# Peptides against a protein of PDB entry 7Q4I: the designs that were tried, part 229

Target 1, 281 residues: chain A of PDB entry 7Q4I
Amino acid sequence: HENSTIAERLYSEVRVLCWIMTNPSNHQKKARHVKRTWGKRCNKLIFMSSAKDDELDAVALPVGEGRNNLWGKTKEAYKYIYEHHINDADWFLKADDDTYTIVENMRYMLYPYSPETPVYFGCKFKPYVKQGYMSGGAGYVLSREAVRRFVVEALPNPKLCKSDNSGAEDVEIGKCLQNVNVLAGDSRDSNGRGRFFPFVPEHHLIPSHTDKKFWYWQYIFYKTDEGLDCCSDNAISFHYVSPNQMYVLDYLIYHLRPYGIINTPDALPNKLAVGELMPEI

## One batch from the design tools (peptide; made by RFdiffusion4, then SolubleMPNN)

Design b2_p29_6_s2 (from b2_p29_6, 12 letters changed)
Fold by OpenDDE base, seed 3:
Structure b2_p29_6_s2 (fold): chain B 281 residues (1-281), chain A 29 residues (1-29)
Amino acid sequence: as target 1 above (281 residues)
Amino acid sequence: DEEIEKELKEDLEWWQNELKAGKLLPLPE
């Protein structure tokens, strides 16, 4: 018997809408597996596509397909969310159809923050944007106020947001959010360990798996170590997760338990005031 | 593993092409 009382409380108090970046060719191959695994733990799950799929709950956005349209799709996705769903959640997660997310860990991270605080979280990268931006692949989560500012204040102004649909979507949204004073939050835990990861667990957990010259080490905003110290015990996301790996992760995280080891959850932190962030570590 | 490596490579190639095309800002030195 699992005691889910705290998780149930957080499910109610920290409402998360997850939108999944996908395309029609991936509805059956990838997106449906998100719906069958971690996506079911979101308060609301929407698949953003170019074609409607009633079985998947996919929305047809007025955008073309391909990598060059990802920024366009992100803009239209958040417009759609703002128009139809802004009150359905407190936090709004973007993930890819190959991102795996531990939603309970995300709720735990978000719990102290007000959704009226203009903030967003993810794997923070340092290039191109002064405050940093969040890696697209790792997924990133906006507060309700951040979504409002993005859609209402940033998107209509070509000086604040790129009007063209080309470019790196994560960089472009990062620029827009900075321009409307949405803060790039620190998603690290109290030990300074990361929670959002732009690669599979294997690539983060295995020391020396990547060359020190690998671009990732130049992009990360916060210094991180390799190995088991790379990752929070409350990690939130991984990227490049295959459909099969999603089911494996779902089993390992939610079903597999070492007998005789009982974890007691840490106490919830105090809630922050509107506009207040956790102290930097 | 091979599929992930392929996707990573394709992503990196895309990024490099976008950088070369001037669509992305160069990495700060």
Scores: peptide ipSAE 0.107, ipTM 0.738, DockQ to the pose 0.233
Fold by OpenDDE base, seed 4:
Structure b2_p29_6_s2 (fold): chain B 281 residues (1-281), chain A 29 residues (1-29)
Amino acid sequence: as target 1 above (281 residues)
Amino acid sequence: DEEIEKELKEDLEWWQNELKAGKLLPLPE
């Protein structure tokens, strides 16, 4: 028997709309497994595609497919969300169809923040954008105000936001958000451990799994350690998660329990005022 | 593991070639 009372409270108080970047070829291969696993823990789940799929709840956006159109798809996805769903949630998560997300941990991170604060969170990278930008693969979450500013203030202005659909979607949205004073938040926990990860757990948890010259170490905004100290106990996301691994993670996180070990949740932090951020660690 | 590494490699190669060609982006081993 588990006590989910706090998780249920956060589900109600920290409403998350998850939109999944997908394409018609991945509806059955990847996206449906998101829907069957972690996506069911979102307050609202929408799959953003180029084709409608009523079984998946996929939306056909007016964009082409392929990597060169990811930025176009991101713009249209947020336009769609703003038009139809801006009041359905407080926070708006972008994830890929191979991203796994522990939504409860995301709600815990977001709890102190006002959705009217212009902020977004994810795995922060340092290149190209002065304040940093959030890695696309790790997923990133915008406040309601961040979505409003992106769609209403940034997108209509070619000087603030790239009109073309080409480019790195995560970099381009990062530029747009910076240009409208949406803050790139710090998603690290109180111990300075990351919560959003652009790779599978193994790449982060195993010491020296990657070369020290690997681009990731040059791109990360915050210094991070390897091994078990790499990752928060309240980690939020991993990328390149296969459909099979999604079910494994669901089992390990939500079903498998060591007998006699009961985790008591930490007390919730105080809520912040509008525009206030948690102190950097 | 191999499938993940393959996908990661393909993604990184694409990013290197198309968008980040001016950056040194060594792939993981």
Scores: peptide ipSAE 0.116, ipTM 0.711, DockQ to the pose 0.278
Fold by OpenDDE base, seed 2:
Structure b2_p29_6_s2 (fold): chain B 281 residues (1-281), chain A 29 residues (1-29)
Amino acid sequence: as target 1 above (281 residues)
Amino acid sequence: DEEIEKELKEDLEWWQNELKAGKLLPLPE
């Protein structure tokens, strides 16, 4: 018997719409496994595609497929969300169909923030955008106000937001959001450990897994350690997670328990005012 | 997983191509 009372409270108070970036070729291969694993813990789950799939609950966006259309798909996805779902949630997560997310840990991070605060969270990278931008693969979450500003203020203005569909989607949304004063939040825990990860756990947890010259170390906005101190105990996401690994992670996180070890959750922080952020760590 | 390794490789290749095309900031040497 598990006590999920706090998780149930956060499910109600911190409503998350998850939209999954996918394509028709991945509906059965990848996206359905998101729906069967971590996606079921979202308050609303939508698959954004170029083709409708009623079994998956996939939306056909008016975009082409391929890497050069990811920015176009992101713009259309948030337009669709704003038009149909802006009141269905408080927070709006973008994830890929190979991203795994611990939604309860995301709700815990988001709990103190007002959804009317123009903020978004993810794995922050430092290049191209002065305040940083969030890695696309790790997933990123916008407040309701951030979505409003993106769709209503940024997208209609070619000076604020790129009008064409080309470019790195995560960089382009990061530029747009900065231009409408949406803040790139700090997603680190109180120990300074990351919560959103652009790779699988093994790439972060194993010391010296990558060369010191690996691009990631030049892109990360915050300093991070290797090994067990790399990652928050309340980590939110990992990228490049295979469909099989999603089921393994679901088992390890939600079912496998070390007998006799009871985890007591920390007290929830105080709620912040609109526009207020947590203190820098 | 071969499919994930393939995707990672394709992502890296895309980023390299965008860098070579001058669309992205060059990675530090």
Scores: peptide ipSAE 0.100, ipTM 0.731, DockQ to the pose 0.271
Fold by OpenDDE base, seed 1:
Structure b2_p29_6_s2 (fold): chain B 281 residues (1-281), chain A 29 residues (1-29)
Amino acid sequence: as target 1 above (281 residues)
Amino acid sequence: DEEIEKELKEDLEWWQNELKAGKLLPLPE
């Protein structure tokens, strides 16, 4: 027996549209498995591609494929969302077709914030953007106001937002959002533990798994550790998750339970005013 | 998943060469 009352409340009060970055070659290989696992827990799920797929609910954006077009695809995806779906949700998550997301944990993080606050969350990196930017692979979530500012204020102005479709997608959106005063939020929990992760759980959870000279340790905005203290008990995302691992994670997170251990959720925090952020830890 | 492992390697190599300097993560098993 499971009590999902608070999760159901958050599903209604913290509406999330998830858009998945994919391509036609990955519709069956990857994107379908997102739809069958964590993507079903979004209030709305859309796959952004270069080809339409009615079974997947994939949108054909007017962009080319390949790494050099990811920024172009992100711009067109948010334009499409703003035109067709801006009122369908309060928050707008970008994820890759190999990102796994615990949507309930994201709703918990977002609950105190107003969707009219110009803010976005993810795994914050410090280079290139003064306030930081969110890692593309870990996924990042924009408020409704952040999407409005991005599409209406930033994208039409080449001085605020790069007009070319080339470049690092996550850095370029980070620059654009900073230029329209969208705040790069702190996604850490009350213990200072991260929630969005740009790699698989193993790479974060295993102590000394990575060399300290690895670029990640120089790019991470907030201090982080390896091992069990790396990650929030309410972690939101992991990247480079295989289709098989998505089903394993779904089983482990939503079905497997240690008998006799009951997890009680923490109390919800107070709601913030429009423009107010949680204190950084 | 060998495909994801390959993509991880290619992504990390691309990031290191184009934007980021550092050592690669080990590939997942």
Scores: peptide ipSAE 0.067, ipTM 0.678, DockQ to the pose 0.258

Design b2_p29_6_s3 (from b2_p29_6, 9 letters changed)
Fold by OpenDDE base, seed 5:
Structure b2_p29_6_s3 (fold): chain B 281 residues (1-281), chain A 29 residues (1-29)
Amino acid sequence: as target 1 above (281 residues)
Amino acid sequence: DPEIEAELKRDEEWWQNSLKAGKLLPLPE
């Protein structure tokens, strides 16, 4: 017997459109498994590809494939969303086809914020962009206003957004968003623990998994630790999750329960005014 | 998982190549 009343409330009040970065070769190998696991918990799920797939709900964007086209695909994806789906959700999540997302935790994080606030969240990195940018692999979520500003104000202006389709996708969108005053939010919980993660849980939870010379430690905007203190109990995303591991995570998070241990959710915070952010930690 | 490891390597290589190509700024030492 499970009580999902709060989750159901948030599902209706914090509507999330998830778009998945994929390609035709990964429709069956990866994307399908997103659809069959965490993607089903999005209010809207769209797979952004270069080929249409009606079974998957994949959209054929007018871009080529390959890593050098990821930025192009992101631009076209958000253009598509703005044109067809801007009112279908309040928040718009980009994830890869090997990203796993606990959508309920994302809704919890987003609940205080107005979708009319120009803000986006993810795993914030510090290089290249003054305010920081969100890691592409960890996934990042834009408010409706952020999408509007990105598509309407930033994309049409080559001075604000890179016109070429090449480059680091997450850096480029970060630059664009900064240029239109979309704020790079702090996704950490009240304990200062991260919620969006560019690696699998194992890589974050195991102490000394990586040395301090690993690029991640130089990129991360907020200082973080390894081990159990690395990650929020309300973590939102992990990257490099294999299709099999998606089902494992789905089972562990949504099905497996220790008998006799009941989790009581924290009270929802007060909603913020438009333009207001949670205080920095 | 071999596929994950392979992907990690590919991503690292992409980053390194991007740095070499001047598309990304090198990290400070």
Scores: peptide ipSAE 0.057, ipTM 0.698, DockQ to the pose 0.278
Fold by OpenDDE base, seed 2:
Structure b2_p29_6_s3 (fold): chain B 281 residues (1-281), chain A 29 residues (1-29)
Amino acid sequence: as target 1 above (281 residues)
Amino acid sequence: DPEIEAELKRDEEWWQNSLKAGKLLPLPE
């Protein structure tokens, strides 16, 4: 039997609402597999769509479908969360229906932070936004205060937040959040390794002969190495994960064990005061 | 998964097209 005492503690103390960006065509193809795998480890799981699905627990947002409407869907999703669910969790994760998340690792990262601190985490990119912004595909998590500021302070003000639904979703929310002094946090572990990843593990772990001109290397806010040292042992998310690969990852992470190897969790860090961040590495 | 690969390709194409259209900042050469 596995000892999950610390994980159970964090489940209760670091409550996470996960909302999944999806569409009606992906309810059965992708979204249901999120629900059957990593999504079940969220304290609350909501699928944000343009059509209702009672089996999936999908919400029909008043937005159109297509890539040009992703920003609109994000705005409506957080408005919905603020209105109906702001007290149901401490942290609010956006993920795509092809994002895989190790929720326990996210709770571990978030544990020291107050949900009343205006902060959000993810894979930080450097372009377009001075403090950086979080990659949409890797998923990003807002504190309760960050959601409040986004919905109450940013969205109603066209000078602070783009009123139309066009633009890159992750860039636009990044601009809005910066304008209301929500901090773009550092999600790296104590060794400086990333936790949120905009690609599958294979793309990060294997030194790709990718041209140094690959956009990702110009976009990343923090320098990262390729290979075995690319990724935290407590990695949180990967993107472009197929439905089948979600089940594979679930098996590998939660079931497959090398006999005789016992992992002892590190001690939890001290909790931070409201407004305090961990020192950058 | 062919559908995921297709999505990756579409995302790359969208990014490239957005750059060409001047909607995104060009990467330094």
Scores: peptide ipSAE 0.042, ipTM 0.693, DockQ to the pose 0.279
Fold by OpenDDE base, seed 3:
Structure b2_p29_6_s3 (fold): chain B 281 residues (1-281), chain A 29 residues (1-29)
Amino acid sequence: as target 1 above (281 residues)
Amino acid sequence: DPEIEAELKRDEEWWQNSLKAGKLLPLPE
């Protein structure tokens, strides 16, 4: 028997709406498997597409398909959320249909923060945006206030937010959010380990898996280690996760247990005031 | 995983094409 009392508490107190970036060709191939695995642990789950799918709960956004339209889809997705769902959650996660998310760990990270604080979290990258931006593939989560500022203040102003649909989606939203004073938060745990990851666990956990000249090492905002110390014990997300691997991760994280090991969760931290961030490590 | 490799390749190609097209700023040296 599992004791999920604290997880249930956080489910109610830290409400998360997850929207999944997908397309019609991936509804059955990828998105469905998100819905059947980690997506069911969101308070609200919406698939943002170009075609409606009632079985999947997919929304048809007025955008074209292809990588050149990802920024357009993100803008329309958050407009849709603001119009229909802004009060349905406290935090709003963007993920891809090949992103896996441990929602309980995300709630734990978000717990001390006010949703009225203009902040967002993810895997922070340093290029292009002064304060940094969050990797699109790793997924990123906006506070309710961040969504409001993005949709109401940034999007309507071409000087603050790119009007066309071209460009890197994660960079463009990062620019927009910075321009409306939404803070790029630090998602690292108390030990300085990352929680959002733009690759599969194998790519992060295996030492020397990538060349040091790999672009990732130039993009990361915070220093990170390779191997087992790369990742928080409370890691939140991984990218490039195949549908099959989603079920494997679900089993490993939520079902497989080493007998005799008792997990005692740390006490919840104190809640922060509006506008207050956790101290930097 | 061939699907992961294919996606990584597509992403790399997209990134390269975006740089060539001036849609992305070049990486800092």
Scores: peptide ipSAE 0.258, ipTM 0.812, DockQ to the pose 0.256
Fold by OpenDDE base, seed 1:
Formats: sequence, structure tokens, C-alpha cells
Structure b2_p29_6_s3 (fold): chain B 281 residues (1-281), chain A 29 residues (1-29)
Amino acid sequence: as target 1 above (281 residues)
Amino acid sequence: DPEIEAELKRDEEWWQNSLKAGKLLPLPE
């Protein structure tokens, strides 16, 4: 017995299109499990591949496979979205086929923002891009205006956006978005806790799991700690999640309940004007 | 999951190799 009234409201008011980065070899191994778990909570779910799969709802993009083509696939994916789906949602999430996302928590974060604000959110990294860029593995979400600027203003201009398909996908899109004045937002909650995570929960929640010299600690834009204070109670994403772990997470988050503990959701914040951001903490 | 673990390892190796090759910003000493 659940009260989902507020979640249903946000489902209608904060429409999210999720596109999943995948390839033909992962359609059955990984992508189908996204579809069977968290992907079903998106308003629209599309799998971006090099081969069509009608059962999965996979799109064949005109790109090659391999790590060296990820940037090319991202460009083509957003071009496809702009041409076919720009009005089907307010926000556009990129995730990998091993990313797990709590879509309700993402809607909560996005609620105050206008989709006409040129902004995107994710796990912000500081190198290479002045305003920062969002980690590809943790997933990142663009506003409708951000997608428009990316596809219409950035992609056609080689001075603003890399024309070839090489490079780190997340860095390259970060550069392009900065060049068209799309803002790299702050996805942290009101307590300053992160919401998008480029690793599995275990790697973030367990203190001293990684050496402090690990690249991640040098790349994060905002200071964060390991342990229970690492992560928002309204965390949005984790990366390197196996298909089996997706089902476990689905069970733990949406089904398992400690009897007698009732969570009351916080009140929704006031909506922001177009171009307005939440104050940074 | 062995496949996910292998992916994580490959990503780490790529990152380390890229640093060594001067393609990425070096870590602080």
C-alpha cells in the first residue's frame, strides 16, 4: 500500500526521455535489463545502438562501434532526439547500459528548473572544461533548451564543437555545451550531498574503499566524502551496475520496506524563472 | 559480475595509460 500521488504529479510535470548508450552485443546482455528495471519509469525510453532492435526499441545510429566512437554516437543520438522527440519530454537523460537511475529522484531535482533554461546536470568534474563537465558513466541530463543549443548551435560549428568522433565523450559534450552557454548545474541536495555517482554504491558508501590518490578525488568538482554522508537520500544514479544488481536495487528501493518507518517527502521547492538556477551550496 | 569488473578495469587502464602518454591532466604529486 503506497501513496504515489506526488510521484505521479512529477511524472506528468517533469517529463524525462532516457536514452541508453548500448551496442548490438549488449542488447540482450545488458540493455533489456535496463528496460525491465529503472528504464520503465522514464516517460520515454530509447536505446541508441548501431543496429535496430524492435523488441528493445533500439535505434540504429549511423556510427561504428567501439570506445573511439562514443562521441560520435552521442552526437548522433542527440541529433536523432532533436529531430524526432524534442517535444516528447522536458529533460533528456543519457545513461549507459550499466547505469542505474532512480528517475523519481531526478524529477525531484529537476522540478524547480524550467526546461527552457540552458542547463544540464550530472556528476560534475573539474578538468578540461572551465565550468566543469558531467561524468559520462554517472549519466547526465540536458534540458530541452540545452539539447536545442547543442544540436542547432554547437554541432554545426567546428569551432564550437569537435567535428570528428574521437575523444572522451563526456569531455567533448562538456566543451560544446559550454561554448553555447549551457550551464553546468549543481546536482547536490540541500545538504551538499551528491546525487549522480560514477561507481556502484559500495564504492561510495564504504569508507577508505579507494586511495585518496585515486583519480576520482582529483576530478570531482565539489568536495565529497566516503561513507553514509557521501550520498544524498535522494541519490539519482550509479554506474558499473550489473544486470543482477539492477534487479537487487529495484527490489531494495521500490519494494523492501522496514515496517513501522514512514518516510514523509519534503515539500517541493518553488519553481525558478527561466534562466534562474538554485543557489550553490 | 565479471563483465562489469572487466569494464571497470579497462577504464582504469585507459585512464592510467592516457595520463602516462600526456593526453590527460596529471594527478597532483
Scores: peptide ipSAE 0.121, ipTM 0.729, DockQ to the pose 0.294

Design b2_p29_6_s4 (from b2_p29_6, 12 letters changed)
Fold by OpenDDE base, seed 2:
Structure b2_p29_6_s4 (fold): chain B 281 residues (1-281), chain A 29 residues (1-29)
Amino acid sequence: as target 1 above (281 residues)
Amino acid sequence: DEEIEKERKEDLKWWQESLEAGKLLPLPE
C-alpha cells in the first residue's frame, strides 16, 4: 500500500532507455543481476555486448572486448540506439554491469529538462574537456538531442570525434559531445550534493576514506564534501556494486522502511524551455 | 564480491599506469 503515483507519472513522462555495457563473460555473472534489480525500472533495457543473448536481451555489437574497445563499444551502442530506439525514450543512460541506478531519482532530476535540449548528465570530471566530461563508471545520461548530435554530427567527423576505438571511453565521448555543443549538465541537487557516484556509497559516505592525494579529488569538477553531506538524498548511481549488493540495495531502497516515517516528495519544478538549463547553484 | 573487487583493483592499476605514462592528469605532489 505504498503511494507511488508521482513515480508512475514520471515513468510515463520521463522515459529512460538504459543500455548496459557488458561482455559475454559477464552476461550471467553481472548483467543478469542488473536485469533482475534496478534495470527493470527502466522504460527500455538493452545490454550491449559482443555476443547476442536472447535471455538477457543482449545485442552483439561489431566490436572486440577489453578496456581498449570500450570507446568503440560506446560508439556502436549509440549508433544502434539511434537507428532502432531513438523514439523509444527521451533519455539514454549508459551504465556498466556493476553500476546501480535509482531510476526514479534520475527521472526527478531530468523532469524539468526537454529531451530536445542538447545536454547530458553524470559525475562530472574536469580534466581533458573544457566543460568537463562524465565519469564512465558512474553512468551518464544523454538527452535524445544529445544522442542525435553525437551519432549524426560528431561520429561521422574525425575532426570532432575520435575515429579509432582506443582511448578512455568517457573522455572521448565527452570531447565529441563538447564539439557538437552538447552541454555537460550539473547533476547536483539544490544543496549542491552529488547524484552520480563513481564508487560505492561507503567510499563517499565515510570521511577520510581515501587520501587527499587520491586522483578523484583532482578530477571532480564540483567541490564535494565527505560524510553524509557527500550525497544527495536523491542520489542516482553508484559504481563497483557487486551482484549481491544490487539485491541488498534493492531491499534497502524499495522494501525496508522505518515504521512511522513517511517521505513526502517535493513539488516538481517548472519545466524548462528547449535549450534552457537549471540555474547554477 | 571478489570479481568486482578485482575489477576495481584493475581499474585503479590502469589509472596509475596511465598517470605514470603521462596519459592522464598527474597526481598532486
Scores: peptide ipSAE 0.308, ipTM 0.795, DockQ to the pose 0.300
Fold by OpenDDE base, seed 4:
Structure b2_p29_6_s4 (fold): chain B 281 residues (1-281), chain A 29 residues (1-29)
Amino acid sequence: as target 1 above (281 residues)
Amino acid sequence: DEEIEKERKEDLKWWQESLEAGKLLPLPE
């Protein structure tokens, strides 16, 4: 038996609403597997689609499908969350239907932060946005205050937030959030290792798996290593995870244990004041 | 998974097209 007492505590104290970007064609192919794996560890799980699905708990947003509408879907998703669910959680995660998330590790990262702090976390990219923006595929998490500022302050103002539905959704939300002084947080652990990843573990864990000239290395905001040192022991997310791999990851992370090795959780850090961030590493 | 790999390729294509349009940093050779 594992002692999950601290995980249970964090589940109650760091409430996470996960919304999953999906479409009707992926409800059965991808989204349902999120629901059956890591999504069940969210305090609330909502699938944002263009069609309602009661079995999946999918919401039909008033947007079209296709990549050119992802920004529109993101705006409508957060509007929906703000209207219906802003008090149901402290933190609001966007993930794709092929993103895998270790929610407990995210709660651990978020624990010291106030949800009233205007901050969001993810895999930070450096282009286009001065403070950086979070990669859409890796998933990104907004504080309650960040959601409020996005929906109430940014979205209604075309000067602060793009009114058209076109554009890269992660860049556009990053611009909007910056314009309302929502801070792009540092998701790295105390060793400087990343926690949010826009690719599968294999792409990050294998040294020289990708060309050094690969766009990712140009986009990443913080310097990162390859190999086992690429990733935090408390990594949060990976992208391009197949439905089958989600079940494998669930087994490996939550069930498979090496006999005689017991991980004791580190002590929780002190809580930060509203508006305070962890020191940059 | 072939479907995920297809999506990854489509994403890479989108990135390439965006780069060609001058919207993004260049992709590796």
Scores: peptide ipSAE 0.108, ipTM 0.695, DockQ to the pose 0.327; fails the geometry check
Fold by OpenDDE base, seed 5:
Structure b2_p29_6_s4 (fold): chain B 281 residues (1-281), chain A 29 residues (1-29)
Amino acid sequence: as target 1 above (281 residues)
Amino acid sequence: DEEIEKERKEDLKWWQESLEAGKLLPLPE
């Protein structure tokens, strides 16, 4: 007994293709649980692997396995998307097979933006890339135009995009995207709270969970803290989410209701022009 | 969760290896 009309509208108007970074050893262990939980809320869900799996809807990319090939897999994944699915969605989310995503919250964030705006969103980190880059673990979402620029303009040019498959995947795509003038957007809400998180909710919500000397605090592009002020009420993603935790999160977010409390959604913002970003917070 | 811990440990190892290879900035103390 809930009203999902606005969510249904956004599902239609803000189409999201989710591609999941996985490998054959994780098809059954992890990836299938994404498919059974938050992945079903994507407009299209594809698992990018090195082996085909028809049950999972996994694609065999021409890459090896291991961390040293993550960048290679990302390049091939977006090439595959561009070739086969560029018109199937407006936005293209990369997530890991242990990332949990509240897709409705992502659609809400993306709603004002044109998919023809060269922009991408995620947990922005400041090192290595002047404009910043999006943390791989938190997942990141590219506009259709961003994908086009990445695949058509960046990837074919070794001066713009690293040709080998080594390196930090998130840094490398960040460099490539910057080189083709894809903007690293600000995914924070109107209160300045983050939406994409490279760790589990507990790590962000519990104060003093990590020392302030922890690398994360040096890497984050925008100032943030732990506790209730850490995270948007419209948070989008968390990382290091176990398969069991995915089901727990699905229950908590989509099923568990405090009786007598009605959550009224905020009004949708105005649409932005092509190339326009939200004002600075 | 042992699996989460394993993944985190693997990530840490990757970071360390990347640092040793000069691919990443040094981690804070």
Scores: peptide ipSAE 0.268, ipTM 0.778, DockQ to the pose 0.292
Fold by OpenDDE base, seed 1:
Structure b2_p29_6_s4 (fold): chain B 281 residues (1-281), chain A 29 residues (1-29)
Amino acid sequence: as target 1 above (281 residues)
Amino acid sequence: DEEIEKERKEDLKWWQESLEAGKLLPLPE
């Protein structure tokens, strides 16, 4: 027996469109497994590619493939969303075809915020962008207003947003969003634990897994710990998740239960006014 | 998954190359 009443409420009140960065070679290898696992919990799921796939619900964007075109693909993806889907959701998540997302936990984080607040969330990095930017691999979520500002105000102006399709995708969108006063939010829980992760759970949960000289420790905006204290009990995303691991995670998160242990959800916080953010911890 | 692990390694190589080119923050000493 399972009680999903609160999750169902949030599904209706915090509508999320998920767009997945993919390519034609990964439609069958990776993207379809997103669709069969966590992607089915989005209110709307779209795969952004260079080729159309009606079975997958993939869109052919007018961009080339390869790492050097990721920024171009992101710009075209959000243009497509704004043109066709801006009213289909309140929040717009970018994820890779090897990102795993617990959408219910994302809805919980987003619940107090207005979608008319110009804000976006993810794993915040500190370099290159004054307010920080969100790691591309961990996935990041824009409010409806953030998407509007990005597409309508930033993209048409080369002084605000890079016109070329080259560059680090996550850094470039971070610069553009800052230039139109979209705020880089704090996605940490009330205990200061992270929710968006640019690596697999194993890499975050195991103490001393990485050398302290690893770039990640210099890039993170907020201090984070290793081990069980690394991650929120309401973690949202992990990156570099294989198709097989997606099914394992689906089983562990949504099906496997320790008998006799019942988790009671915390009360929902109060709604924030438009433009208001939760205080940083 | 070997394919994802390869991609991760490629990302790390890209990062290293970008550092060497002065495009990214250097690793701590």
Scores: peptide ipSAE 0.031, ipTM 0.671, DockQ to the pose 0.278

